# Peptides against a protein of PDB entry 6GMG, part 213

Target 1, 331 residues: chain A of PDB entry 6GMG
Amino acid sequence: DSDDRVTPPAEPLDRMPDPYRPSYGRAETVVNNYIRKWQQVYSHRDGRKQQMTEEQREWLSYGCVGVTWVNSGQYPTNRLAFASFDEDRFKNELKNGRPRSGETRAEFEGRVAKESFDEEKGFQRAREVASVMNRALENAHDESAYLDNLKKELANGNDALRNEDARSPFYSALRNTPSFKERNGGNHDPSRMKAVIYSKHFWSGQDRSSSADKRKYGDPDAFRPAPGTGLVDMSRDRNIPRSPTSPGEGFVNFDYGWFGAQTEADADKTVWTHGNHYHAPNGSLGAMHVYESKFRNWSEGYSDFDRGAYVITFIPKSWNTAPDKVKQGWP

## One batch from the design tools (peptide; made by RFdiffusion4, then SolubleMPNN)

Design b2_p16_7_s1 (from b2_p16_7, 10 letters changed)
Fold by OpenDDE base, seed 2:
Structure b2_p16_7_s1 (fold): chain B 331 residues (1-331), chain A 16 residues (1-16)
Amino acid sequence: as target 1 above (331 residues)
Amino acid sequence: TLDTYYESQRARFASL
């Protein structure tokens, strides 16, 4: 949504990346260099390295969402989102806690709500569900078989997701994935697909009909996960940023982090790839930078956001955008 | 610095 946005130029297929720079526990590089890494590591289709296409470079140029976009193959729809919220903690803190000095009641409630989310548990829930989905995909050669497998897996685990409607994001996610239907993708064969995860940080106070305080300090009741399933209704997320709390203050609309399908069991060792802003090398924002962050760095978020969701989507197994192991930085 | 990093994240992200 900026006239200053520029599509990064093509990088030669055989050009190796320059070393990433350390940045507060992260690995950082300019977008052009990320393209080089992407071509060497993540570009493979059916085992063959590919140059990032102009379309993919254009997607990438949109910033943090672009990183998820190019790796997932579609603009994030965010329909199958998970989080973890401690309702008891929230209620207890509201009842027994007090605003800090200079903190308004609304600010206090918003902060308490934010702090009642557990990013690690939310991530683990998404990984759990993705694992169930992957098992359901393994031997399913049509959608009906996939759904049957999924229901059986959920029943075996006594998972509340088994009670979701057939049209829910949970059951409809695969059929609504463009790459599933593509001839060179899933070709309507679930066993050719795998579940992948990305994360979105966003602002809870997006309801324009709500109080100004909710828009400034958060809506404590918004975007909570459903009990048992962990599903978050993302339908009200319209990429509206936090309202300024002081003159001249401005906030970002969202942040996206790409995880993919890493098998690292320790959440703290997982790597999340994200961008800082759209690519504007000739504008005030400058060139887009890509960051590879450990979970601690990613999940910390920013004051711009008070919600984090972990979203499941699908990609063809033939893609290498979601490898089992992601190495931070280069080499 | 951390401030520099944070400022870069304060830049508005492009959306469709």
Scores: peptide ipSAE 0.030, ipTM 0.716, DockQ to the pose 0.089
Fold by OpenDDE base, seed 4:
Structure b2_p16_7_s1 (fold): chain B 331 residues (1-331), chain A 16 residues (1-16)
Amino acid sequence: as target 1 above (331 residues)
Amino acid sequence: TLDTYYESQRARFASL
């Protein structure tokens, strides 16, 4: 029950984390210990470590989204989302493939659609765009300069994003970032900001006006990336979980994984930080655990979800919540 | 923008 959520207590600034433990190829720890790690590694403002504030601890307590929340500085809006979908594969499999034994047509189509998304290419697209944005930010001291740089970069790369409307999430993302406007953040200086990435897993079949089959087995047409840009319209994502297919079955509303701004070129070696559920140490769910997973483990997802999006947002460069290198676990 | 605090809560019954 959501009423069982508890804000983790403060951890002394100098308290070192206990060792993480391996868990299904991941590094795992309890949320309190993650706070300790966060304070030692990620809390830095202008090179000085900070104690995680009560507000930040409260954000973190919400689970997987809390990890992204505390590290990005804002609740995920998911407006600038990317994915990769293999339309040819999808069409071919629908045409030439067959439902598995006992699989309904709706199940088959939903599965084929899910399998037609390429998580690695989606992630790569987000990284590509983030890189373009970072180049545009680098020496831009006002938003106008940033936008001009961005347009130029896109034109040079013949990127379809150059055709996006000026009010699109792509161009408005920076100005809509609270930390960009903060005196101790960007202070309206784009060059003080950097693009960062997180990922969201969610369910495609969220349309209540659609068939029950789509809600149970996925909507093959929902949340596909636009050709050329890779942009996903996330406006219809209302955190509605998959509908149960059998009595007693229940699904989670979403999963969030924090990547930040790692520079590791090999996607498979990148580390994704996420939580299992909201912190309920005295409730049925128990204490929140934080996981640091390699991309393979993150991108695998769960049956709860048939979509993955890779989202770009911004943080001040003075923050260390998105370092170039992320070490899995502790020490 | 967060619609509700409840929507921001993930409830997974099994450990990952």
Scores: peptide ipSAE 0.069, ipTM 0.790, DockQ to the pose 0.204
Fold by OpenDDE base, seed 5:
Structure b2_p16_7_s1 (fold): chain B 331 residues (1-331), chain A 16 residues (1-16)
Amino acid sequence: as target 1 above (331 residues)
Amino acid sequence: TLDTYYESQRARFASL
């Protein structure tokens, strides 16, 4: 229940974190301890540590989305999302495969669709695009210069994104970023911004006008990336969870993982920061825990979700919420 | 404004 959510108390700026706990390849800690780490490592504005504000602590308290929220500076809009889908695999498996014992046709199709997404390739595409954007941002002191640079970069790589409409999420993402317009942020200077990445896991079967089977087992046709660009139309994502398949079964609406702007070339060594649920220390859910997971752990997801998107947004370079290197856990 | 579904409402998974 949302009424149980509590904003974590402030932590002294100089308070060092307690050690994280290892758990199945992850590093885990309670939210207040993450705040301590965040203040020591990620809080820097113009090179100076900052205490996490009450507003930021409130954002963080919302759980997995809160981690992305506090680090990106805005609630995720998910407009510039990428994925990778193997259409040939999907078609071939549908044609040549068959439902497992006890599996309905709808279950089979949903599963095959889920398995036809490649999380690693989706992540790679997002990183590729983020790199292009970062090059375009460099030395661009107005949006026009940024857009011109971006188009040139895309043309040089013969990237299909060059054909996107000027009003598309791809080209409009920067101008629609609040921190870009902030005086202490980008101050309308693209060269003060950098592209960052987060990931969202969610359910495909969200169309309330579709069949119950799609809501229970997935919509094989939903949230596929466009060929060539890898862009996913996220407009139909309304944070609707998977429908129960049996009495008493329940699924959660989404999971968010923060990557930022790590430079680690090996995807398997990248660290993803996420939370389990909203902070409810006095409620049934308990205190929020924050996890720092390797890509393998993050990308595995849960049965609650059959889609993964990798989303690009922007933060000021003066923020340290997306450092080049992220160390898992503490110390 | 956050929509109706903005909350992370899952309990901790055993694998977490």
Scores: peptide ipSAE 0.058, ipTM 0.795, DockQ to the pose 0.256
Fold by OpenDDE base, seed 3:
Structure b2_p16_7_s1 (fold): chain B 331 residues (1-331), chain A 16 residues (1-16)
Amino acid sequence: as target 1 above (331 residues)
Amino acid sequence: TLDTYYESQRARFASL
């Protein structure tokens, strides 16, 4: 029951976190303890530690999306999303592969499509683009300068993104970021902003007009990245979960993981922060837990989802919610 | 919408 959601109480600014618990290679803690860590490590604005506000605590209480929400400063819009899909692998497996015992044709095709996505390459593409954007931001003091820099960078790299429309999510993402326009944020100065990354896991079979098989086992053709750019059209993602394949089965709408702007070159060593569900300490779901997972654990996902996208947004450089280095757990 | 938030976050994920 959504009515069971509770906003975690305020934590004293100087309250140190309790140790995180190991969980299958991940670090886990209750949401209240994450708030303590967040205040010590990520809360800084212009170098000054801040108590997590009631509004921020409320955002956080919404679960996995809440972690991304509180750290990005806005509810995820998912407009600038990247993925990598191996078309040759997909075609080859469909042609030469066969369904497993008891697997339907639709289930087989859905599985093959899921397995044809490369999470690591998708993540690397997002990082590549974020790096280009950050270079374009660095010395740009107005949006026009940023866009000019961005186009030049893309041209130099012969990147297909140079052909995107000016109104595309790629070029409009900065201007559409609320914190860019805020006086205490970017103040309309691109050089005060930096690109950050989060990931969303979701279900491909969301089209209600499609076959039941696609809703149950995935739509092999849905949410594929565009060739050359790696951009995923997320306009049809309406947070519709996978359809049950058996009575009583239920699936979750999405999962979100926060990466930020870590500089670790090895993808496997990057840390992804996410939550399990909305905070309901007095309800059946219980207290929200926050996980800090390595990329392997994050990218593995759940059977609830057959798509992963890596999304770029922006935050002010004055925020410390996306540091260069993220340490897993506490201490 | 807020309703979407509640529905989307109402389940506990299994440990990985």
Scores: peptide ipSAE 0.043, ipTM 0.783, DockQ to the pose 0.312

Design b2_p16_7_s2 (from b2_p16_7, 10 letters changed)
Fold by OpenDDE base, seed 1:
Structure b2_p16_7_s2 (fold): chain B 331 residues (1-331), chain A 16 residues (1-16)
Amino acid sequence: as target 1 above (331 residues)
Amino acid sequence: DIDNAIQSQRDRYNSL
């Protein structure tokens, strides 16, 4: 019951976190303790620690999306999304493979499609693009300069993104970022901004006009990345969960994981921060917990989802919500 | 309910 959602109380700025606890190979803590860690580690604006505001605590209380929300400064729009799909593997498996015992044809096709996505390659593509964008931002003091730099960088790398329309999510992402326009944010200066990454897991079979089988087992053709660019059209993602395949079965709408701007080259060593559910300390779900997971744990996902996207957005460089190094847990 | 549409609705991690 969403009516049970509660905003976590304020934590004193000087309060240190309690130790995190292990949970399925992750570091886990209650949301109140994450706020304490956040204030010590991630809250810095222009090098000064800040108490998490009531607004930020409210955003955080929304669960997994809340973690991304509070750290990115805006509710995720998911417009600039990347993935990797192995078309040859998909076609080959459909041709030469067969349904497992008890598996329907639709279930087989959905599973094969899911398995044809490569989370690591998708993440790598997003990191590659974020790096290009960061180079374009570095010396640009207006949007026009940023766009010119971006086009030059893409041309030098022979990247297919250079052919995207000026109105595409790729080129419009910066101007559509609220913190870019804020006086205490970017102040319309691209060089004050940096690209950051988060990930979303979601269900492919969201089209209500499609077959029931697609809603239950996935739509093999939905949310595939465009060849060359890796861009995923997210316009049809409406946070609709997977349809039940049996009575009493239910699935979750989405999962979000915050990466930020870590510089760790080994994907397996990167840390992803996410939440379990909205904060309901007096409700059936209980208090929200925050998890810090390695990429392996994050990218594994759940049966609730058959798609993963890696999304680029921007935050001011003056924010410390996306440091180059993230330490898992506390201490 | 707008909140239901935009929030995490279930504890997935404790159910593992």
Scores: peptide ipSAE 0.101, ipTM 0.789, DockQ to the pose 0.318
Fold by OpenDDE base, seed 5:
Structure b2_p16_7_s2 (fold): chain B 331 residues (1-331), chain A 16 residues (1-16)
Amino acid sequence: as target 1 above (331 residues)
Amino acid sequence: DIDNAIQSQRDRYNSL
């Protein structure tokens, strides 16, 4: 029941977090304690700690998306998304493979499609692009300079993104970032911004006009990255969950994980911050918990989802919500 | 869609 959502109370700025609880390779804590950690570690604006505002606490209370929301400064639009899909694997498995015992053809195709995505390669592509963008942002004091730098970087790398339309999410992402325009944010100065990454897990079978089988078992053709660029058209993602395959079965609409701008080269050592559900301490779901997971724990996902996208957005460099290093848990 | 953001009906992580 969405009516059970509660905004977590304010935490004193000087309050230290309680220890996180280890759980299956993750570090876990209740949302209130995450707020304490956030204030100590991630809240800094221009080097000064900030108390999480009521607005930010409200954003956070929305669950997994809330973690990304509070750290990115905006509700995720998911417009600049990347993934990696092995077309050859997909075709070969469809041709040479067969449904498992009790598996329908649609279920087989959906599974094969899911397995043809590579979360790590998708993540690496996003990191690559974010790095290019960050270089383009450097010393660019207006959008025109940024775009020129970006095009040059892409040309030098022979990146297919250089062929994207000027109106594409790729080129328009910065100008469409609210914090870029804020006086205390980018103030329309690209060099004051940096690219950051978050991830979304979701269901492919969201087309209500498609077959029931696609809604239950996945749409093998949906949300594939474009060749060369890795861009995923997210326009058809409407946060629709997987359809039940049996009575009483239910699936979650999405999962969001915050990465930010960690510099850890080993993907397996990167930390992803996410929440379990919206904060409902007096409801059936209970209090929201925040998890800091290693990449393997994050990327594994759930049967609720058959797609993973890695999304680039921007935050002001003055924010510390995306530090170079994220320490898992507390202390 | 903010309304869809709060439609999660189960705790995926604690159920593991």
Scores: peptide ipSAE 0.064, ipTM 0.784, DockQ to the pose 0.383
Fold by OpenDDE base, seed 3:
Formats: C-alpha cells, sequence, structure tokens
Structure b2_p16_7_s2 (fold): chain B 331 residues (1-331), chain A 16 residues (1-16)
C-alpha cells in the first residue's frame, strides 16, 4: 500500500553515520543512517556540505529507485541504456542445448536468453560511451559544440553511435536533463556537466499481448541491444513485474543501482548503491535499507529479472553525488 | 496510486 510510505526525518548536518553492517559482501544500513553518510560525503554543492532537503528525502523514500533519484537529481527515464548480448551463444545454446528436467521449452528459451547477456560487457560499454561523452563535454560551452565534439570522437573511434539520429536518446540526453538547464546546475554549459551511470534490472516479458509463457518465463527477443551500438530500446519497459509461475508467487517490478562516475578500472571493485524497498517503518515492509554492493553482488540480480541495463545520464560537476572513488560502508 | 507504479516493492535484501 502506497499509503505506508513515509518520508525519513531530517538528520542534523554534522551528524556522523553509525557503522554499516557487513552482509555477504555488501555493506548495509538503515535509510536514516544513509542520509547521514550522504550529507557527509555526497551532499556537497560547489564544495559546500548540504543537508538533504525534504524533497530529496521524499525521493529517497521510494526505495532502490530513490537512491538513483536523489543522486541523479531526477526520476530515472532510462532512455540511454546499454547492454551486451551474445547472439552466437544464444543461437548455439538453443540449437545444441536441452531443457532441464521439468523445464518447459519456453522456460528454457527464456533462461538461455537471460544467460546470453553479459553484465560486465554491458557495463563496460556504458563506461566507454560515458568516457566519450565526458571528453565531448569538457571544452564545450554550448550544446552545438558538445554535439560536434561528440560526433568527432565517435568518428575517430569508428563507433556506430555516430549514425544515430539527432533526436535519438544518445544525442538528446543532455538537453533533456533538467539540471543542465538550471542556473545553479549546468546553466546550459555542457562543460559544467558530467556523464554518470546507473543500472536497472527488470523483466523482459512485459507485453500483455504476448503469450503467457513469455510473461512467465521471459521474452527471448525483448530488450536486446542493437548491434554495434549496444543501445537498448527501453520504451516498452513499463515497470511490469514477472508473471507468477505458481499460485501465490510474486515478483518485484525493478531494481536500481547507482554507480555514478567512479574511475576504478576493475569492474569487480566498483561499488553500487541501492535500496531494498520504499520506506515503510510502520508497515509490513519495514524501514528502508540501503546497500552498497560490489559489482558481483549487484550484477548477480534476482529471478525477478532477466534483463540488466546500464544507463547514462548527466549531473552538474558541482555535485558530489558521483565522486571518482566510492568507499563501501562506514567508516 | 502513482506511488505504487514508481516505487520499489522489493524486500528480499532483508533475507540475505
Amino acid sequence: as target 1 above (331 residues)
Amino acid sequence: DIDNAIQSQRDRYNSL
């Protein structure tokens, strides 16, 4: 019940966090303690520490998506999404593989499709593109200059993204970012912005006009990246969860993980910040918890989801919500 | 019920 969601109370600006709890490779804390950490580490605007506003606390209270929301400054639109899919592996496994005992053909195909995605390669593609974008942003003082720089960078690398339409999510992402237009944000100056990354886990079988089997076991053809670019068309993602395969079974709508702009070259050492559910301290779900997970823990996902996308958006460089290094837990 | 559409419903992390 949405009525159970509560906005976490304000935390004093100078209050230090309590220690995080280590759990199976993750660092975990209650949402109020994350707010304390956020204020100490991530809250800085133009070098000045800020108290998390009521609006930001409200955003955060929405759960895993709230972590990405508060750090990116906007509700995720997921328009500029990347993934990696091994078509040869998929075809080969379908041809030569066999369903497991008790596994239906549809279940087998859905599983094979899920396993044909490479989360690490998808993440690396997003990082590659973000790097190109950051180079294009660095010396550009208007959108035209940014776009020209971007096209040049892509041409130099012979990247298929150079062929995208001018109105595509790839080229329109910056101008569609609210913080880019804000006076105390980008102020329409691309050089004041930087590319950041978050990830979304979701279900492929969301088409209500498709077969029940696809809704239950996944749609093997849905949400695949385009060859060459790695772009995923997210337009059909409506936050619809997996359909139950048995009575009483239920699945979650999505999971979001915040990466930001970490410079750690080893993907396995990167830290992903996410929440479990919306904050309902007086409800059945309980208080929201925030997790800081290594890439392995994040990318593992859950049976609720058969797709992972790595999404690029932008934040002002004056924000400290996406630092070069993220330390897991506290202290 | 817009909140139900856009908020996370997951609680499984607590079981880890």
Scores: peptide ipSAE 0.090, ipTM 0.786, DockQ to the pose 0.274
Fold by OpenDDE base, seed 2:
Structure b2_p16_7_s2 (fold): chain B 331 residues (1-331), chain A 16 residues (1-16)
Amino acid sequence: as target 1 above (331 residues)
Amino acid sequence: DIDNAIQSQRDRYNSL
């Protein structure tokens, strides 16, 4: 219940974090200690450390989405999302496969669809696009120049994104970023911005007008990437969790993981920062914990979710919330 | 449900 959510208290700017704890290959800490790390490592504006503001602490308190929120500077809109789906594999398994013992047809189809997504390829696509965007941003001093640069880059690479509408999330994402328009942010100068990536895990069977089976076992046709571009239409994502398949079963609405702008070429070595739940130190859920996970740990996900998307947004280059290198844990 | 829309309710990380 939202009534149990508490904003973590301020941490002194000079307070160093306590060591993180290992947890199933992850680095884990309580939210208050993450704030300490954040202030030491990620808080910098124009090279100067900043205390996490009350507003930022409030954002963070919302859980996994809060980690992405505080680092991106805005609540996730998820408009520019990418994934990879093997259509041939999906069709072949549906045609030639059969439900396992005790598995319903709907459960089988949902599972096959889930297994037809490739998280690594989805992530790679997002990184590829982010790189193109960053090149387009680098020397563009107005939006028109940025868009022209994008089109040229895409044409040179024969990328299907070149055919997207001017109003598509791909082309409109920058102009729709609040920090781009802020005086102390981009100040309407694309060259002051950089592309960053986060990931969302969610449930495909969110259509309440669909069958109960789709809500329980997934909608095989929902949230697939468009061929060529890899773009996922996220408009139908309403943060509705998976429906219970047995009495007493419950599922979580979503999971968010922050990647930022790491330059590590090996996907398996990239670090993803995420939270477990909203901060409720006096409630049943307890204090919020923050995890720094390798890609394999993040991309594995949970049975709560059958979709993963990799989303591009933008932050000012003056922010240090998306450094080239992220160190797992502390120290 | 506004809470479901805006905040994470996961507890599995602590229960694993």
Scores: peptide ipSAE 0.097, ipTM 0.788, DockQ to the pose 0.307

